# Ledger of designs, part 60: peptides against a protein of PDB entry 3B8E

Target 1, 230 residues: chain A of PDB entry 3B8E
Amino acid sequence: PFLIFIIANIPLPLGTVTILCIDLGTDMVPAISLAYEQAESDIMKRQPRNPKTDKLVNEQLISMAYGQIGMIQALGGFFTYFVILAENGFLPIHLLGLRVNWDDRWINDVEDSYGQQWTYEQRKIVEFTCHTPFFVTIVVVQWADLVICKTRRNSVFQQGMKNKILIFGLFEETALAAFLSYCPGMGVALRMYPLKPTWWFCAFPYSLLIFVYDEVRKLIIRRRPGGWVE

## One batch from the design tools (peptide; made by RFdiffusion4, then SolubleMPNN)

Design b1_p13_8_s1 (from b1_p13_8, 13 letters changed)
Fold by OpenDDE base, seed 4:
Parts: C-alpha cells; structure tokens; sequence
Structure b1_p13_8_s1 (fold): chain B 230 residues (1-230), chain A 13 residues (1-13)
C-alpha cells in the first residue's frame, strides 16, 4: 500500500497507525496460532528437510507469500479504497498524482472527477473514511490467508478446523477489528472513522479468491508432486 | 518487521 502511495502519488490508502494495528494487533494471535496447528496427515511420509540444501525461507515461499497472496490482499484493500473514493466523487484515474495537492493544507479547492471542490478538512475526512474499510478488508482477507496457511499440501477440508487457538485467533482479530472500527473516539485517537457494516462484505470476493487459489494450488501439488508449483 | 515496530514503539513510550 505504501509503495503504491509513493509511486502513483495517490491519497494515503492506509494510515501508519492502521498498519500498526494490523501488524501488532490483528496478525499476532493468528500467526502464533499456526504454531499449534496439527501436523498434516502425510507429514511423516515426506522426506525430512535437508538443512544444507533446503532453506526455511526459499524463493518459492517468498513468491507465494509476498508475490501471490500478498498481492491479492493488496488488491482487495485497494479495491475497497478505490470504491470508497469513487463513491465520494474521486475516480481512480483522477487520484493519480493527486497526493501533493491532497495533502496540502493551503489548497482548499481540490476538484473531484465531477468538478466539486473539496476543502482540506473534507479531503482528510474522506481519506480517514478509507482507512477503516481498508483495514477491515485486510482482516477479512486475513481470514482466508490464515486458513490456507494451516497446510502446505493438504486441503483445508482434509485438515479440518480442529485448532482451537486458530479459531480463537479468528474471533480475536475480528473482535479487535470491530472494536477499532466502531468504538467511540477511534476517529480522533486513531484517525479511523466508523465503517458502514456493508463494507465488511467488500473484501469477501478477494477472501474467496485467495481460498480458491490456494486450494487449486494444493490440488495441483497433490496430483503432480515435484512440480514447479511446490 | 514486527520486532522492529515494537522496538520503535518502546522507544516512543
């Protein structure tokens, strides 16, 4: 998100405080919960990792985590961001290069895509209105990400949802997201303005996409062991 | 990354 903010010079899609809430709040318990996941049913049929040749973090894992899943997550967040800004009169094309004028407090006549002028205060309200839905979108996509991370090869349907700590993590991150989104004063404290409940559903297609993508990937791995997809 | 963020938060606190 921050890279696109710099490269495309768009209004800030996700605030620094919101990023901290993701990294330290919503992601921590779910990530820890994966350490308590049951071993896959076929784990003892796999050769042990060779510590001399097999890196714990390899190019394939980086490509999967950051290049594929991370990009889908980012796309989900940006989709929500662009929809909200479009509903407020700022079409995606108009946002390109707008950051400089958007963040300038002395410019109170920034035009939207329809010729409406926006004061600095109005623009910041819209920006902070985007931060909460972007955050919630990431949380909803993280549900799928956490679930797909339960296994390397087996389907989630084969593994099941037996990890109580993981289930707790899903509830915790959702409860925290709801708290940060709806608790009075969060707009002042965290620059996270209240979210219409309908925005929780905006990320669902992307969450489903991640889930389906990973299940298909795992299916291919199971059917063709030793493929380039492993 | 998370550890670095925590470290920065502690430094601010």
Amino acid sequence: as target 1 above (230 residues)
Amino acid sequence: KKLEIVKKLIELA
Scores: peptide ipSAE 0.006, ipTM 0.389, DockQ to the pose 0.017
Fold by OpenDDE base, seed 1:
Structure b1_p13_8_s1 (fold): chain B 230 residues (1-230), chain A 13 residues (1-13)
Amino acid sequence: as target 1 above (230 residues)
Amino acid sequence: KKLEIVKKLIELA
């Protein structure tokens, strides 16, 4: 997200405080919950990892985590961001290079795509209005990410949802996201303005995409062991 | 990395 902010010079899509809320708030309990996941049914049929040759974090894991899932998460967040800004008169093409003028407090006549002028305060309200839905989008996408992380090869439908701590983690991160989004004063304290409940659904296609993508990946791995997709 | 980000943010606050 921050790379696109720099490269495209767009208004800040996700605030630093919001990133901290993701990294330290919503992701910790779910991540810890994975330690309590039941072993896959075939785990005893797999060779033990050789600590000298087999890295815990391999290129495939990095490619999957950062290159595939992370990119889909980022795309989901940016999609929500662009939709919100478009609904407020700022089309995606118009946002390119706008950051310099957007962040300038002395410029109070920044025009949107329709020629409407926006004061600095109005622009910051819209910016901070984007931060919360971006955050919520990440949380909703993280539901799918957490669920797909339950297994390496088996389908989630084979593994089931028996991990009560993981289920609790999903509720906790959702409750925290709702609290941060709707609690009075969060706009001032965290620059997280409340969002319409409908924005929670904006992330669902991306969450579903991640889930389907990983299930298809796992299906391919099960059908073709040792393939390039592992 | 998370701790470094937090430290940098505290330094910027």
Scores: peptide ipSAE 0.007, ipTM 0.414, DockQ to the pose 0.019
Fold by OpenDDE base, seed 3:
Structure b1_p13_8_s1 (fold): chain B 230 residues (1-230), chain A 13 residues (1-13)
Amino acid sequence: as target 1 above (230 residues)
Amino acid sequence: KKLEIVKKLIELA
């Protein structure tokens, strides 16, 4: 989000504090929970990793995590961001290059896509209104990301949801997201204004997309071992 | 180190 903020010069999609809440809050327990996942049924058919030649984090894992799943997550967040701004009169095309004027406190007549003028204070309210839904969108997409990370090759339906620590992690990250979104004073402390409950659903299509995409990928791997998708 | 920076940048993106 911050890279696109710089490159496209758009209003800040996600606050620094919200990013820290993701990295240190919502992601830690889920990530730790994966250490307690049961081994896949075929794990003993695989040769042990050679610690001298094989990296734990290989190019394929990086490509999957950042190049594919991470991009879908980012798209989900930005979709929510653009929808909120569009509902407030700022169409996506109009946001390009707007940051300079948007962040200038002395400019109180920034026009939206419909010619309505916005004061600095009004603009910052809208910006901070985007932070919470963007954050929640990431959490909702992370549900799917965590679930798909349970297995390398087997379907989640084959593996099942037996990891109680993972289930706890999903609950914890959701509860934390709700706390940060709705607790009184979070708007002042974190610049996270309260979220309308409807915004939780904006990420669901992307969460589903991640899940379906990975299940299809795993299906292809199972049917064609040694393919370029593996 | 470069890869870590890129990863962090992508994460911040």
Scores: peptide ipSAE 0.000, ipTM 0.371, DockQ to the pose 0.024; fails the geometry check
Fold by OpenDDE base, seed 5:
Structure b1_p13_8_s1 (fold): chain B 230 residues (1-230), chain A 13 residues (1-13)
Amino acid sequence: as target 1 above (230 residues)
Amino acid sequence: KKLEIVKKLIELA
């Protein structure tokens, strides 16, 4: 989000405080829960890693984590951001280069795509109204990300959802997201204005996409061991 | 450290 904010000069899609809430709040318990996951049923049939040739973090893992899954997460967040701004009169093309005037407190007549003028205060309310749904979108997408991380090769349907700590983590991160989104005073303290409940569903297609993509990837790995997908 | 920084940068991105 920050790279696109700099390159495209758009209004800030996700605040620094919301990012900290993701990294230090919602993602910690889910990440710890993976330490309690059961081993895959075929683990003893796999060759051990050669510590001299095989890196623990390889280019394939980086490509999967950051190049594929991370990009789908970012797309989900930006989709929500653009929809909210469009509903408030700012079409995506109009946002390009708008940041300079958007962030200027002395400009109170910034026009939207329909010629309506927006004061600085009105613009900041809309911006902070975007931050909360972007945050929630990331949390919803993280549900799928956490579930796919349960296994490397086996389907989630083969592994099952037996890890009670992981299930607790999913509820905890969701409850924390709801608390941060709807607790009185969060608009002032964290610049997170309450979102309409309908915005929780905007991320569901992307969450499903991640899940389907990873299951297809794992299916290919099982059918063609040692391929470029592994 | 680099991975966390890149993750933070991507999350910021």
Scores: peptide ipSAE 0.006, ipTM 0.428, DockQ to the pose 0.026; fails the geometry check

Design b1_p13_8_s2 (from b1_p13_8, 10 letters changed)
Fold by OpenDDE base, seed 4:
Structure b1_p13_8_s2 (fold): chain B 230 residues (1-230), chain A 13 residues (1-13)
Amino acid sequence: as target 1 above (230 residues)
Amino acid sequence: SKLEKALELLKKV
């Protein structure tokens, strides 16, 4: 999000504090819960990792985590961001290069895509209105990410949802997201204005996309062991 | 209180 904010010069999609809430708040408990996941049924049939050749973090893992899943997650957040701004009169094309004028408190006549002028305060309200739905979108996509991370090769349907700590983590991150989204004072404290409950559903297509993508990937791995998809 | 102070510090960033 921040890289696109700088490169495209768009209004800030997600605040730094909200990023920290994701990285330290919503992700930690779910990530720890994966350490308690039941071993895959075939794990004992796999050769032990060779510490000389098999890096703990390899190019394939980085490509999967950051290059594929992370990009889909980011696209989900940006989709929500662009929809909210479009509903407020700012079409995506109009946002390109707008950051400088958007963040200037002395400019009170920034025009939207329809010629409506926006004061600095009004622009900051709509910006902070984007932060919460972007954050919630990330959390909803993280549900899918967490679920797909349960297994490397087995389908979620084969592995099941037996890890109670993982289930607790999903509820915890959701409860935290709801708390940060709806608790009074969060707009002032975290620049997170409350969102309509309907915005929680904006991420669902992306969560489904990640889930389907990973299940298809795992299916290919199961059918073609030793393929380039592993 | 510590969280509030941390949040206030983060608001200044």
Scores: peptide ipSAE 0.000, ipTM 0.273, DockQ to the pose 0.020
Fold by OpenDDE base, seed 5:
Structure b1_p13_8_s2 (fold): chain B 230 residues (1-230), chain A 13 residues (1-13)
Amino acid sequence: as target 1 above (230 residues)
Amino acid sequence: SKLEKALELLKKV
């Protein structure tokens, strides 16, 4: 998100405070919950890792985590951001290079894609209105990410949802996201303005995409052990 | 805490 903000010179899609709320608020309990996950049913039938040749963190793992899943997550957030700005009169192409004028408090006549002028205060309200749905989109996508992390090779349908701590983590992160989104004063305290409840559903296609992608990946690994996808 | 100070600084930006 921050790299695209710099390269494209667009209005800030995700604030630093919202990033901190993700990293320190919504992600900790879910991450800890994975320590309580049951071992996969076939773990004792697998060959042990060779510590001399097989790195714990390899290029395949980095590619999956950052290059694939992380990019789908970012795409979901940016999709939500662009839709909200478009609904407020700012088409995606018009946002390119707009940051300089957008962040200038002395410019009160920034035009949208339809020639409507926006004051600094109005622009900041719209920006902070984008931060909350972007944050919520990340949380909704994290549901799928957490669920796929339960197993390396087995389907989630084979593993099941028996980890009560993981289920608690999903409810906790969702409740925290709702609190940060709708509690009075969060607009001033965290620059997170309330969102329409319908924006929670905007992320669902991306969560489904992550889930389907990982299940297909795991299916390929089960059918072709030792492939490049493992 | 250092975190609270950082959050207050972020509010001023």
Scores: peptide ipSAE 0.000, ipTM 0.331, DockQ to the pose 0.019
Fold by OpenDDE base, seed 2:
Structure b1_p13_8_s2 (fold): chain B 230 residues (1-230), chain A 13 residues (1-13)
Amino acid sequence: as target 1 above (230 residues)
Amino acid sequence: SKLEKALELLKKV
């Protein structure tokens, strides 16, 4: 998200402090919870890893977690961002290169896609209105991520929801998201304005997409071990 | 392996 902000020179889609809240608050407990997930039936049948030759963390898991899944999360967040800005008169194409003028407090006549002029204060309200739903989108997508990361090859339906710590992680990140979204003063402290409850549902298609994607991927891996998707 | 390479390239961006 931050790289796209710099490269495209768009208004900031997600605040730095909010990113830190994701990294420290919403990602940590879930990540720990995955360590307590029940081992896959096929993993338990494998020979013990050689600590000298075998990596502790499978590069494939890292690649999936931080590459593919992270990209889908970012897409979900950006979708929410672009929808909010479009609803406020700023079409995605118009946002390209707009950052310089957007962040200039002395420019009070920044035009939207419809020729409406926006003051600095109005622009910042819209910007900060994007932060919360972007964050919430990430959290909702993370629900799917946590569920799919329970297994490497087995379907979620085969593995089941047995990890109570994972369930706790889902609850914790959701509670944190609700707190950050609705607690008084978060607009000042974190530049996170209160979110309409309806925006929580905007992320669900992306969560479903991740879930379907991963189940298909796992299905391919099971049918073609050592294939391109592994 | 090709996906891993593609993802590594994507991580560099």
Scores: peptide ipSAE 0.000, ipTM 0.252, DockQ to the pose 0.024
Fold by OpenDDE base, seed 3:
Formats: structure tokens, C-alpha cells, sequence
Structure b1_p13_8_s2 (fold): chain B 230 residues (1-230), chain A 13 residues (1-13)
């Protein structure tokens, strides 16, 4: 998010403090919960990794996490961001390069895509209105990410949802997201204005996409062992 | 091998 803010010169999609809340708040408990996941049924059929040659975090894992899933997650967040700004009169194309004027407190006549002028205060309200739904979108997409991380090859339907700590992690991250989104004072403290409940659903298609994508990938791996998708 | 090639391409971005 912050890299796109710099490169595209768009209004800030997600606050730095909010990013820290994701990294330290919503992600830690879910990640720890994976250590308690039951081993896959075929794990004993796999040879042990060579600790000298086989890295625990390999290029394949990095590609899956950052290159594929992380990209879909980022797209979900940005989709929500662009929808909110478009509903407020700022079409995506108009946002490109707008940051300089957007962040200038002395410019009070920044025009939207329809020629409406926006004061600095009005612009900052809209910007901070985007932070919360972007954050919530990330959390909703993380549900799918966490669930798909339960297994390497087996379907989630084969593995099941027996890990109570993982289930707790899903509730914890959701509760934290709700707290940060709706607790009084969070608008001032975190620049996260309250979210309309409807915006929680904006991320659901992306969560479903991640889930379906990974299930299809796992299905291909099971049907064609040693394939390029493994 | 195809994944490795794709990763190499991604590293160039």
C-alpha cells in the first residue's frame, strides 16, 4: 500500500499505525495457531528435508505468499479504496498524481472527477474514511489466507477445521478489527473512521477467490504430483 | 522449472 502511495502519487490508502496493527495485532495469533495444526495424512510419505540444501522458507513459498496470495490481498484492499473514493467523486484515474495537491493544506479547491471542489479538511476526512475499510478488507482476506495455509496438498475439506487455536485466531483478529473500526476515539488515535457494516462484504469476493484458487492448486498437485505448480 | 522461471521474472520486477 505505501509503495503504491509513493509510486502512483495517490492519497494514502492505509495509515502507518494501521499497518502496524495488522503486522503486530491481527497477524501474530493466527500465524502462531498454525503451529498447532494437525499434520497432513501423507506427511510420513515425504522424505525429510535436507537441512543443508532445503530451506524452510523456499522460493516456492515466497512466490505463493507474496507473489500470488499477497497480490490478491493487495488488490482487494485497493479495490475497496478505489470504490470508496469513486463514491466520493474521485475516479481512479483522477487519483493518479493527486497526492501533492491532496496533501497540501493550503489548497482548498482540489477538484474531483465531477468538478466539485474539496477543502483540505474534507479531503482528509475521505482519506481517513478509506483507512478502516482497507484494513478490514485485509483482515477478511486473511481469513481465507489462514485457512489455506492449514495444508500444503490436502484440501481444507479433507483436513477439516479441528484446530481450535486457529479458530480462536480467526475470532481474535476479527474482534480486533471490529474494535479498531468501531471503538470511540479510534478516529482520532489511528485516523480510522467508523466503517459502515456493508464494507465488510466488499472483501468477500477476494477471500473466496483466494480460497478457490488454492483449492484448485492443491487439486492439481494431488492429481499431478511433481507438476510446476507444486 | 516453470515456477522457477516465473520466480526469476518476478525478481526482475
Amino acid sequence: as target 1 above (230 residues)
Amino acid sequence: SKLEKALELLKKV
Scores: peptide ipSAE 0.000, ipTM 0.239, DockQ to the pose 0.020

Design b1_p13_8_s3 (from b1_p13_8, 12 letters changed)
Fold by OpenDDE base, seed 2:
Structure b1_p13_8_s3 (fold): chain B 230 residues (1-230), chain A 13 residues (1-13)
Amino acid sequence: as target 1 above (230 residues)
Amino acid sequence: KRLEKVLELLKKV
C-alpha cells in the first residue's frame, strides 16, 4: 500500500496505526501457531536438506511469499480501497496524482469524478473510512495464507485442521479485527472508523484465490517431484 | 533481516 501511495500519489490506503495492528496484533498468534503444526505425513520420506547448499529461505519461497501471495493480498486490500472510494465518487483513474491536493488542508474544493467538491474534513473521513476495511481485508486474506502455510507439499485436505492453536489464532485475529473495527472510540483513538458488515466479504474472492492457487501449486509438486516449483 | 524488512515493506505496499 505505501509504495503505491508514493508512486501513484493516491490518498493513503492504509494508516500507520492500522499497519502496526496487523504486524503486532493480528499476525503474531497465527504465526506462532504454525510452530505447533503437525509434520507432513511424507516428511520422513524426504532427504535431509543440505545446510551448505540448500537455503532455508530460497528464491522459490521468496517468490511464493512476497512475489505471489503478498501481491494477491495487496490486490485484495487495494480492491476494497478502490471500491470504497468509487462508492464515494472517486474513480480509480481520478485518484492518480490526487494525494497532493487531498492532503492539503487549505484546499477545500477537491473535485471527485462527478464534479462534487470535497472539503478537507470530508476527504479525511473518506480516507479513514478506507483504513478499517483495508485492515479487515488483510485479516480475511490472512486466513487463507495461514491455512496454506500449514504444509509445504501435502494438501490442506490431506493434513486436516488438527492444530488447535492455529484454530485459536484464527479466532483471535478475527476477534481482534472485530474489536478494532467496532469498539466505540476506535475512530478517535486509532483513526479506524466502523465498517459496514458487508466489507468483510470483499476479501473472500482473494482469500479463495490464494487457497486455490496454493492447492494447485502443491498438486503440481506432488505430481512432479523435483520440479522448478518445489 | 534486511530482506524481511524489504518484504514487510512490500507487504505494506
Scores: peptide ipSAE 0.000, ipTM 0.283, DockQ to the pose 0.025; fails the geometry check
Fold by OpenDDE base, seed 5:
Structure b1_p13_8_s3 (fold): chain B 230 residues (1-230), chain A 13 residues (1-13)
Amino acid sequence: as target 1 above (230 residues)
Amino acid sequence: KRLEKVLELLKKV
């Protein structure tokens, strides 16, 4: 998010406060819940890791976490951001380079894609209106990410949803996201304005994409052991 | 108190 904000000079898509709410709020309980997951049924049929050759964090894990899943999460958030700004008159092409004028408090006549002028206060309301749906999009995508992390090789359908602590984590992160989004005063305290309930559904295609992608990956690994996908 | 200080610092950013 922040790298694209710098490179493309677009209005800030996700605030520092919302990032902290993800890293310290919504992600902690789900991450801890994975420690209580049952071992995969075939774990004793796998060769142990060689501590001399095999790293705990290998190139495949980095590629999966940051290069694949992390990129799909970022795309989901940015999609929501661009849709909200387009509904408010700012088309994606018009946002390129707009940051300098957008963040200037003395410029009160920034034009949208339709020639409408926006005051600094109006622009900041729209920006903060984007931060909450971007945050919620990440939480909805994290549901799929948490579920796929239950197993390395077996399908989630083979493992099942027996981990009650993980189920509690999914409810906790969702309840926290709803609290941060709709509690009175969060707009002033956290710059998180209330979102329409319809914005929760904007992330569902990306959540489904992550789930399907990982299930297909795991299916390939099961059919072709020792491949580059492992 | 630490969270309030972080929130105050973030309000100044």
Scores: peptide ipSAE 0.000, ipTM 0.369, DockQ to the pose 0.019
Fold by OpenDDE base, seed 3:
Structure b1_p13_8_s3 (fold): chain B 230 residues (1-230), chain A 13 residues (1-13)
Amino acid sequence: as target 1 above (230 residues)
Amino acid sequence: KRLEKVLELLKKV
C-alpha cells in the first residue's frame, strides 16, 4: 500500500496505524495457530531438512507468499480502495498524481472526475473512509491465506479443520477487525471510520480466488510430483 | 531475472 502511494502518487490507501493493527493484531494469533496444525499424512515420506543447506525461508516460499498470494491480497485491498473512491467521484485514472494536491491543506477546490470540487476536509474524510474497508478486505483475504497455509501438499478437504486454535484465530482476527471498525472513538484514534457492512463482502471473491488457486496448485503437485510447481 | 529482481526488492521490504 505505502509503496504504491509513493510511486503512483495516489491518496493514502491504508493508514500506518491500520497497517500496525494488521501486522501486530490480526496476523499474530492466526500465525501462532499454524504451529498446532496436525502433520500431513505424507510427512514421514519427506526427507528431513538439512540445516546447513536448506533455508527455512527459500525462494519458493518467497515466490508463493509475496509473488502470488501477497499480490492477490494487494489486488483485493486496492480494488476496495478504487471502488470507494470511484463511488465518491474519483476514478482510478484521476487518482494518479493527485496526492500532491490531495494532501495540500491550502487547496480546497480539488476536482473529482466529474468536476465536483472537494475541500481538504472532505478529501480527508473520504481518504479515512477507505482505510477501514481496505483493512477489513485484508482480514477477509487472510482467512483464505491462513486456511491454505494448513498444508503444503494435501487439500484442505483431506486435512480437515480440526485445529481448534486455528479456528479460534479466525474468530479472533474477525472480532478484532469488527472492534477496530465499529467501536466508538476508532475514527478519532485510528482514523478508521465505520464501514457499511456491505464492504465485508467486497473481499469474498478474492478470498475464494486464493483458496481455489492454492487448491489447484496442490492438486498439480499431487498429480505431478517433482514438477516446477513443487 | 525479472522475478529475481522482484524477489530482491520484496526481500528489502
Scores: peptide ipSAE 0.000, ipTM 0.292, DockQ to the pose 0.022
Fold by OpenDDE base, seed 4:
Structure b1_p13_8_s3 (fold): chain B 230 residues (1-230), chain A 13 residues (1-13)
Amino acid sequence: as target 1 above (230 residues)
Amino acid sequence: KRLEKVLELLKKV
């Protein structure tokens, strides 16, 4: 998100406070819950990792985490961001290079894609209106990410949902996201304006895409062991 | 209580 904000010079998609709420709030308990996951049924059939050659964090893991899943998550967040801004008169093409004028408090006549002028205060309202749905989009996509992280090779349907701590983590992150989105005063406190309930559904296609993508990947790994997809 | 402290800290950012 922040890299695209710099490169494309678009209005800030996700605030620093919302990033901290993801990293320290919604992602912490789910991540810890994975330590309590049951071993995959085939783990004892796998050769032990060679500690001299096999890194714990390898290029394949980085590619999967940041290059594939992380990119789909970012696309989900940006989709929500662009939809909200488009509903408020700012088409995606018009946002390119707009950051400088958008963040200037002395410019009160920034035009949208339809020629409507926006004051600094109005622009900040719509920006902060984007932060909460972007945050919630990440949480909804994290549901799929957490579930797919239960296993490396087995399908989630083979592993099942037996980890009670993981289930608790899913409820906790959702409850925290709802609290941050709807608690009175969060707009002033966190610059997270109230979310229309419909925005929770905006991320569902991307959450489903992550789940389907990973299940297909795992299916390929099971059918063709030792492939480049591992 | 920890969440409240984090929220209070975030209010000051």
Scores: peptide ipSAE 0.000, ipTM 0.350, DockQ to the pose 0.020

